# Ledger of designs, part 2: peptides against a protein of PDB entry 3S8F

Target 1, 157 residues: chain A of PDB entry 3S8F
Amino acid sequence: VLTLFVAVPSLMTAFTVAASLEFAGRLRGGRGLFGWIRALPWDNPAFVAPVLGLLGFIPGGAGGIVNASFTLDYVVHNTAWVPGHFHLQVASLVTLTAMGSLYWLLPNLTGKPISDAQRRLGLAVVWLWFLGMMIMAVGLHWAGLLNVPRRAYIAQV
Target 2, 166 residues: chain B of PDB entry 3S8F
Amino acid sequence: DEHKAHKAILAYEKGWLAFSLAMLFVFIALIAYTLATHTAGVIPAGKLERVDPTTVRQEGPWADPAQAVVQTGPNQYTVYVLAFAFGYQPNPIEVPQGAEIVFKITSPDVIHGFHVEGTNINVEVLPGEVSTVRYTFKRPGEYRIICNQYCGLGHQNMFGTIVVKE

## One batch from the design tools (peptide; made by RFdiffusion4, then SolubleMPNN)

Design b1_p8_1_s4 (from b1_p8_1, 5 letters changed)
Fold by OpenDDE base, seed 4:
Structure b1_p8_1_s4 (fold): chain B 157 residues (1-157), chain C 166 residues (1-166), chain A 8 residues (1-8)
Amino acid sequence: as target 1 above (157 residues)
Amino acid sequence: as target 2 above (166 residues)
Amino acid sequence: DLVLLVFS
């Protein structure tokens, strides 16, 4: 039960970030219920990468609540569900944040802006990474719900 | 300008916090749904039991694989299983169809997994602890036991078999 | 362990 209390500050943080994004989008001219999303700088890999990481982190966070639940953990523990969770939390959020951070950090450290080609390549990389991670994560979670074991090369579904 | 910005931020935060509360209830509902649909057939039984992993092979109910299956009632059995590097004892585990089986599983060496293919039986096996799982096999046949916790070089080859007889 | 496995 105490472990589930971690969900409270986590949700608060997540929605604070969302509120900040909405505010930023509206400052950039976005209007309406969803127009602020389009107004965000989707042409900048330094922005896109961590945002995609956050998007992957949302279902991962939901899975975290499941994994932290005593009764539900019995269902998913040591199944393919667990690596699915990790790939969302680490391989998506952390990795994409690192990628995005480099796109911000390197230009600042070198004093040279990234070229348009580098920017486009960066966008391609982070989107492809996100897509691959989502496919893998969905597959792993699905397999986990079908009781496919973790750390096994063979399983009967 | 600053006042307007702060007011806007506050409004957005309130909206998102309200949404977060709604999502909390959604998660609770999903948890309830998952429990209702995915926990059928497996019942965790018993309290945490401790054993000495250094003596579990020499004395007690796990010491003799020939005595591992104990009938405790007309249609009830207790099976004392050892998970070790790299296999299970007894192997095969023979139980009757339709009987209520209480598995008591422990390890003499390192942490192992006990995942029974075709069932929802899936527990970690820790040295010094007894894992207790209650299950009733409805279908006769062979069920493979898979180790789903890394336990060394032979982990990938660590299998057992449960034979359910009519 | 190997011996136990063979005779189990």
Scores: peptide ipSAE 0.000, ipTM 0.781, DockQ to the pose 0.015
Fold by OpenDDE base, seed 3:
Structure b1_p8_1_s4 (fold): chain B 157 residues (1-157), chain C 166 residues (1-166), chain A 8 residues (1-8)
Amino acid sequence: as target 1 above (157 residues)
Amino acid sequence: as target 2 above (166 residues)
Amino acid sequence: DLVLLVFS
C-alpha cells in the first residue's frame, strides 16, 4: 500500500490536465458529459499530438503500477513487457508532446503560419505515429506475458 | 471574469480528483485480487545470501562444474550455476524429471540474466549475491537459458541449456 | 568465449 501511494501525485497531475481539457472544451461550447471532448480543436496537430500522448500514457501508467508491485513485477520483469511499457511512456507521451510542441513552436518562431496542406500532413503523422505505437505496445505487452525476454534476438514463441 | 473562471476550474478539478482517487482504489483492488487468486507458481523472495565473486571460481560449490549438481534428498537437488561473460556453467545442466531443483546462481564478473524458456524462472544475477530459485520440471527435454540483462559485447550470444532427463 | 568474440 505504501509503495502504491507514489501513484497518487501522478494521478492528481494527470487528472488536473484532464480538468484543464474539460474546461477548455466547455469554453469552446461543449456541453454534457462528453460534449466538451468534441469541442476541442481536433483539427490542430499541435493539440492532437499531446492528447494522443496522454491517451497512450493511461495504459502505461496502469502498467507502472503493475511494475511497482513486487509479486506482479516478477512476472513481467526483463520481458518484452518492459519495453512495451516505456514505449507508451516515452515514445508516446513524451514524443508526441514534443511533436505537438514543434507544430506550435515553429510557426511562432518563423512568423509563418502553417499551410492547410502542412496541417493535414501533421495530423496524418501524429495519428499514424499513435496507431503504430499502440500496435507495437500491445504486441510487446502480449509478448511479455508470453515470457518473451527483452534484450534477446530470439524467443520461444 | 477571472474569478468565475477560477471557480469553475476548481469544480472540474475536484471532480477529476475524486475520479482519480476512485481509480486508485480500483487499481489497488485489482492488484489485491490478482495476488489472492494467481499466486500459484510464484517464487517468493528469499533471504539475502552473499558470496565473494573474486574467489567463487576457485573454491566452493561453484568452482567445479562436475560437482555443480548436488542431490540433497531422494527427489531434491541443488544446482550451483555461474553466469559469466558470456555463458553459463555447468552447460548443459542435467537434472531429473519431477525432482525439486534449487538453483543457486551467482556471477563472478558483471550482472547477468537467468531466464529459462518454458518456465517462470527469470532472475537477475548479481556479483556477490546468490540468487535462489526453486523449480520442478514436469516435462523432459531441453530448456534454453537466456541472458536478458545486458552484460557486454557478447550478451546476445549468451545461452545455456537445461536438460531434463526421464 | 570473450576471446572468440573479440577475434571472430
Scores: peptide ipSAE 0.000, ipTM 0.794, DockQ to the pose 0.015
Fold by OpenDDE base, seed 5:
Structure b1_p8_1_s4 (fold): chain B 157 residues (1-157), chain C 166 residues (1-166), chain A 8 residues (1-8)
Amino acid sequence: as target 1 above (157 residues)
Amino acid sequence: as target 2 above (166 residues)
Amino acid sequence: DLVLLVFS
């Protein structure tokens, strides 16, 4: 019940952020239903990192609702599904947001902008991190549905 | 300019709220699908049964492993299982194939897991509470019990066995 | 039981 109460304002916040992104994209010249996405600053790791975090948070949030359901929780509880959910929420959203924050914070603290090489490296790091997290998360959720237990080093599947 | 921007923001918010409503129905549909396909063997919440973890080893149905398996009907058994640091009793648990087994599981010490491989039996065992699980083993053989809740230094080695006899 | 005794 508590999770569901938290889920509602969280969803509202998520879609508000999406609205802000659309507005920003359209201000940058994006047009049409999806053109605003292309217009966003995908060349900036400080932008890309938290956005990828938000994308990973979507399936994680859905998983949170599943975990809060009595009948569905019986299926997934204490299986590999649970760490899959946690890694999407913490290692995706929180970690990528922190990474993105550093790409913004450090240049501002030093007064020196990042070099082009640093920018490209940052983009590579963020995208590779996201890709790895998605692979791991899908694997963990899949394993969980196959009744692989968490906190165990062995399993029969 | 600020006024125009404000109106634009509101329009986008309305659009995304409409989208969110549509997605809500998608999520409900996905949940419904999951429930329809993964509800087999779900044990409904029953009346919470309580026990005293400080005395459960000395008195009551869990006190003697030799008397843990009780026949309650022609093809029905109740098994009183203790999950403790670090193992299960009785061990092995011997039950007949095709019989309806009611597991009554509790702990004298800390929280443990009771996960039976090859089955949908997967419950947490809390001191002071009795976990009740009903299951019928259709295939004979050995089923391993795994603790999937961290319970201390010996957690990783905490295993039990259910032997299903023909 | 030994572990429980140590941490009791």
Scores: peptide ipSAE 0.000, ipTM 0.764, DockQ to the pose 0.015
Fold by OpenDDE base, seed 2:
Structure b1_p8_1_s4 (fold): chain B 157 residues (1-157), chain C 166 residues (1-166), chain A 8 residues (1-8)
Amino acid sequence: as target 1 above (157 residues)
Amino acid sequence: as target 2 above (166 residues)
Amino acid sequence: DLVLLVFS
């Protein structure tokens, strides 16, 4: 009940954020249906990290609704599906948002901008983290649907 | 200028809201698809039933493992299973092939899992509550029961067996 | 069960 209750405001927030991103992209010169995406500052890890977190949160949010559904939860409960879900939520959205926040916060606190090398390294870290999390999440969800249990070293497949 | 900005933002919000509605239908369809393809042969929990975990081992249908399998009708059985630290009772559970089996599972100690390999039987077992699962084994053989809820140092070794007879 | 666990 609580999950479904939170789902509605969360969806509204997510699409509002998307609208803000479109607005920002268009202000930066992006045009057309998708041109605004390319205009966003993809060279800044402080931007890229939380955006990737949001992208990971999309399937995670859908999974939250699944986990909250009585009949579907019976299928996925205590399987590898569940770790797949929370890794998208915690290890992707929360972690990447924290990473991105640091790339903004530290330069502001110290008064020193990050070097170009640090920026490039940051982008690499964020993208690799996201890629790893997506691979892990897909694998865990797949395993969960195959009834591989969590909290056990035994699998029926 | 502020008014123009608000109108522009509103236009983007309307577009994304429309997209959100479309995605809602997609999610509903995906849920329906998942239900249709992954819910086979298992009837999940029935009505809430409670028991006293402090006395469940001494009296009642779970007290004697020799009486745990009860025939309730033609080709119908009820099996009273205890999940405890660290195993299952009775062990093995012997049931006939093709019979409708109602598992009544509870715990005398802590929360456990009841996951039957090769089936979709997968429920948590709470002390003081009875988990009910209905299933029909179509294939004879041995089915392992595993605990997928952490229950202590012996959790990983907590196994049971269901033997389905011809 | 605990004894078996310790010596297993």
Scores: peptide ipSAE 0.000, ipTM 0.749, DockQ to the pose 0.015

Design b1_p8_2_s1 (from b1_p8_2, 6 letters changed)
Fold by OpenDDE base, seed 3:
Structure b1_p8_2_s1 (fold): chain B 157 residues (1-157), chain C 166 residues (1-166), chain A 8 residues (1-8)
Amino acid sequence: as target 1 above (157 residues)
Amino acid sequence: as target 2 above (166 residues)
Amino acid sequence: LEEVLRKW
């Protein structure tokens, strides 16, 4: 019970971040239920990277509840499911946030704005990273459900 | 204008709260669905049992691999298994088909894994604790035991075998 | 208590 209570503040934080994004999108002229999403600066890799990280974090968070559940953890523990989970949490959210931060930090540290070519390359990098991470994460979760062990080079399945 | 802004924020908050509640129910439903449809069933954790890892090889039910398989009933066996760096004892573990097997697994050294392929047996083995798992093998054959917890330089080669006889 | 805490 205490373990699952951790989900409450986590969800509150997630929705607060989402609310901030909605507010920002609406300030940029977005309207309607989903129009604010389109109004966000999707041409900026410093923005896109952490947002993609957040998107990956959502299913990872759901998996966190599964992993924290006594009965379900028995099924997934020390299988490929676990690496799948933390790649969604760390290698997506944390890593993409770091990448996005870099796209903001470097121009400020050097005093030089990024070129348009660098911006486009940055967008390609973060989208490709996200795509690769999602493919890997889905594969690992699937393998985990098929009882593929963690930390083993061989599996029966 | 401030009043309009506050009303707008309140509307957004209500929307996200509603979404949050909806997602909570979805997650609960998914958990329930997973539990209900799991064909192998959920094996409950056994009672906490402790052993002295420094003497487990010398005295007690784990000391003699030849006596590791104990018949406790007509179709019931208890198997005392040691997971150590880097293998399992006994190896192979021989059990009859269709019998209820209670595995009592412990370690004399470091934390190991006990993952039996083709089954839902998957537990961590801690020195000083006894892991208890119940399983009935329906099909005869060989089942590989894999260590899925890093235990040292020989971890990748740490395998065992369960032989289920007709 | 320890057993209960492990399960939840």
Scores: peptide ipSAE 0.000, ipTM 0.799, DockQ to the pose 0.041
Fold by OpenDDE base, seed 5:
Structure b1_p8_2_s1 (fold): chain B 157 residues (1-157), chain C 166 residues (1-166), chain A 8 residues (1-8)
Amino acid sequence: as target 1 above (157 residues)
Amino acid sequence: as target 2 above (166 residues)
Amino acid sequence: LEEVLRKW
């Protein structure tokens, strides 16, 4: 009950954030249905990191609804599915948001802008992190559906 | 001009609402797909049964592993299983092929898992509660029981075996 | 939206 209740405001928040991104993209000169996406500052790791986190949060949120279903939870509970779910939520969204925040916070606290090399390195870090997290998450969800147990070093599959 | 602005905002809102609705259906479809493909072996919730974990080892149906397997019908058995730190009893659990097995599982100490490989049996075992699982083994052989809930230093070595006889 | 943004 609580999970499903939280799902509603979470979805509202997700779409509100998306709307804010669209607004920002259009202010930056983006046109058309998808042109605003291209207009967003993809060259800034402080922007890219939390956005990638948000993208990972979408399937994670859907998984939350699955986990809250009695019949479906029986299938996935205490399998590798569960670690796959929270790695999307915590290790992707929360972690990438924290990383992105640091890319903004540290330069502003010190009064020194990051170099171009540091910016490029930052972009590489957040994209590689996202890619690794997606590979791991897909693998864990798949393993969970194949009945690989959670908190065990061995499995039949 | 003000009218045009209001219409533009309304169109924007309608677009996002439509997107939201579309995504809702996508999520429902994904749930439906999962439900359709992974419903086999789902055990419905039953009556909550409680026991005293402090006395379950001394008296009652879990006290004697030799008496743990009880025939309740021509092709029906009840197996009283204890999950404890760090193992299962009885071990092995011997049951006949093709019989309906009702597992009654509880714990005398901490929370454990009861995951039977090759089956859909996967339940948490709480001290003071009895987990009831029904299953019919169609294939003879050995099935490994794995603890998938952290229960202490010996958790990783906590295994059991179900032997299904022809 | 673009029209609104140009005015506002």
Scores: peptide ipSAE 0.000, ipTM 0.782, DockQ to the pose 0.013
Fold by OpenDDE base, seed 4:
Structure b1_p8_2_s1 (fold): chain B 157 residues (1-157), chain C 166 residues (1-166), chain A 8 residues (1-8)
Amino acid sequence: as target 1 above (157 residues)
Amino acid sequence: as target 2 above (166 residues)
Amino acid sequence: LEEVLRKW
């Protein structure tokens, strides 16, 4: 009961962040149902990184509900599903947020803006990281559903 | 204008909040659907059963591996399994094909895993607790037991075998 | 209590 109840404030927080992004996009000139997304600063790795983290966090959060369900947890617990879940939560969201934070923090602390080359490299890094993490996470979740155990170097499948 | 901005923010927040509630119901519905259509992997949790891990090797049903397999009825067996650093006992576990097997699994030392390949048996084994799993092996052969919970330096080599006899 | 906490 308490475990699943945690999903409520988590979802509220997630969608509040989404609301903030929509407002920001509309302030930047975005219009329509989806136009605000395009208006967001996708040229800034400090923005892109945490947003990609959030995108990875969505399926991870959905998986969290599964993992927190005592009935469904019997299916996925201690399988490759679990590593798939927390790689989305930690290695995607937290890591990408940290990357994005550094792209914002270091220029501000040093007083030196990043070069255009550094910006482009940063964008490449965070997008490639996200892509790799999504491939790995999907693979792990799939393997987990096939009953591949976690913390084991061998499996039947 | 701050007032206009505030009003706009509230409208978006209300919309996304409504969406969040809708998604909550979607997730609940998906869980319900999964439980209704795909129950083969769901193992019902039993009642909490406790055991003293400090004496489990010396006395009780886990103490003698030779007596670990107990026939409890026609085509029904209880198997008392210890998961320990770093292996299982008895090993191999020998059971008849087609028999209903109740595994009673505990640990004398640390937390281990009990994952049986080719089956849906997958439980954590906690010192002081008894994990109960019911399963019927339909196919004869060897089934590998894998420890899927890190338990120390020998974790990666911690395997057991269930031999299902015709 | 432990039973409840184990499931939820």
Scores: peptide ipSAE 0.000, ipTM 0.798, DockQ to the pose 0.042
Fold by OpenDDE base, seed 2:
Structure b1_p8_2_s1 (fold): chain B 157 residues (1-157), chain C 166 residues (1-166), chain A 8 residues (1-8)
Amino acid sequence: as target 1 above (157 residues)
Amino acid sequence: as target 2 above (166 residues)
Amino acid sequence: LEEVLRKW
């Protein structure tokens, strides 16, 4: 009940964040239905990281609703599906947001901007992290649907 | 121009609302698909049922593994299963093919899992609570029971077997 | 109530 209750305001928040990104992109010169996306600062790991986290959170959030649903939870509970879910929620969104925050926080605290090399490395790390998390999450969800158990070293498939 | 600004914002909001609505239906469809393809074979049965974990080994339907399989109808059985550290009883569980089996599972010690490979039977077993699962085995053979909830040092070795006889 | 709270 609680999960389903908070799902509604969470969805509202998600779309509000998306709307704010659209507004920001349009202020940066983006036009059209999707042009505002391209106008966002994709060269800044402090931006890219949390945005990628948000993208991972979309299927993760949907999975949260699934996990909270009686009938569906019976299918996925204690399978590899569950680790797949929280890797999207924690290892993607939370972790990437934390990573992104460092790219903003450290320059501000030290008073020194990050070098271009550091920026490029940061972008590489964030994108590779996201890619790895997506591969693992998709694999775990898939395995879960195939009834691979969690907390077990053996599987039927 | 405030009016123009409001009109533009309204258009964006309508777009996002439409997108949100569309995605809602996509998610509903995905859920429906998942239900249609992955939920066959097991139906949770029963209401909240409690037992005393301190006495469940000494008295009651779980006390004697030799009497754990009870025929309740012409093609219906109830199986009283204990999940404990670190195994299951009875072991093996012997049931006939094609019969409707009601598993009544509880634990005398800690929380365990009851995951039957090749089936949708997958429940947590709590001390003091009876987990009820209804299933019909269509194929004869051996089905492995796996504990998928950490229960201690021997968790990884906690297995059982269901033998379905033709 | 306890059962309901466990499921959600």
Scores: peptide ipSAE 0.000, ipTM 0.779, DockQ to the pose 0.040; fails the geometry check

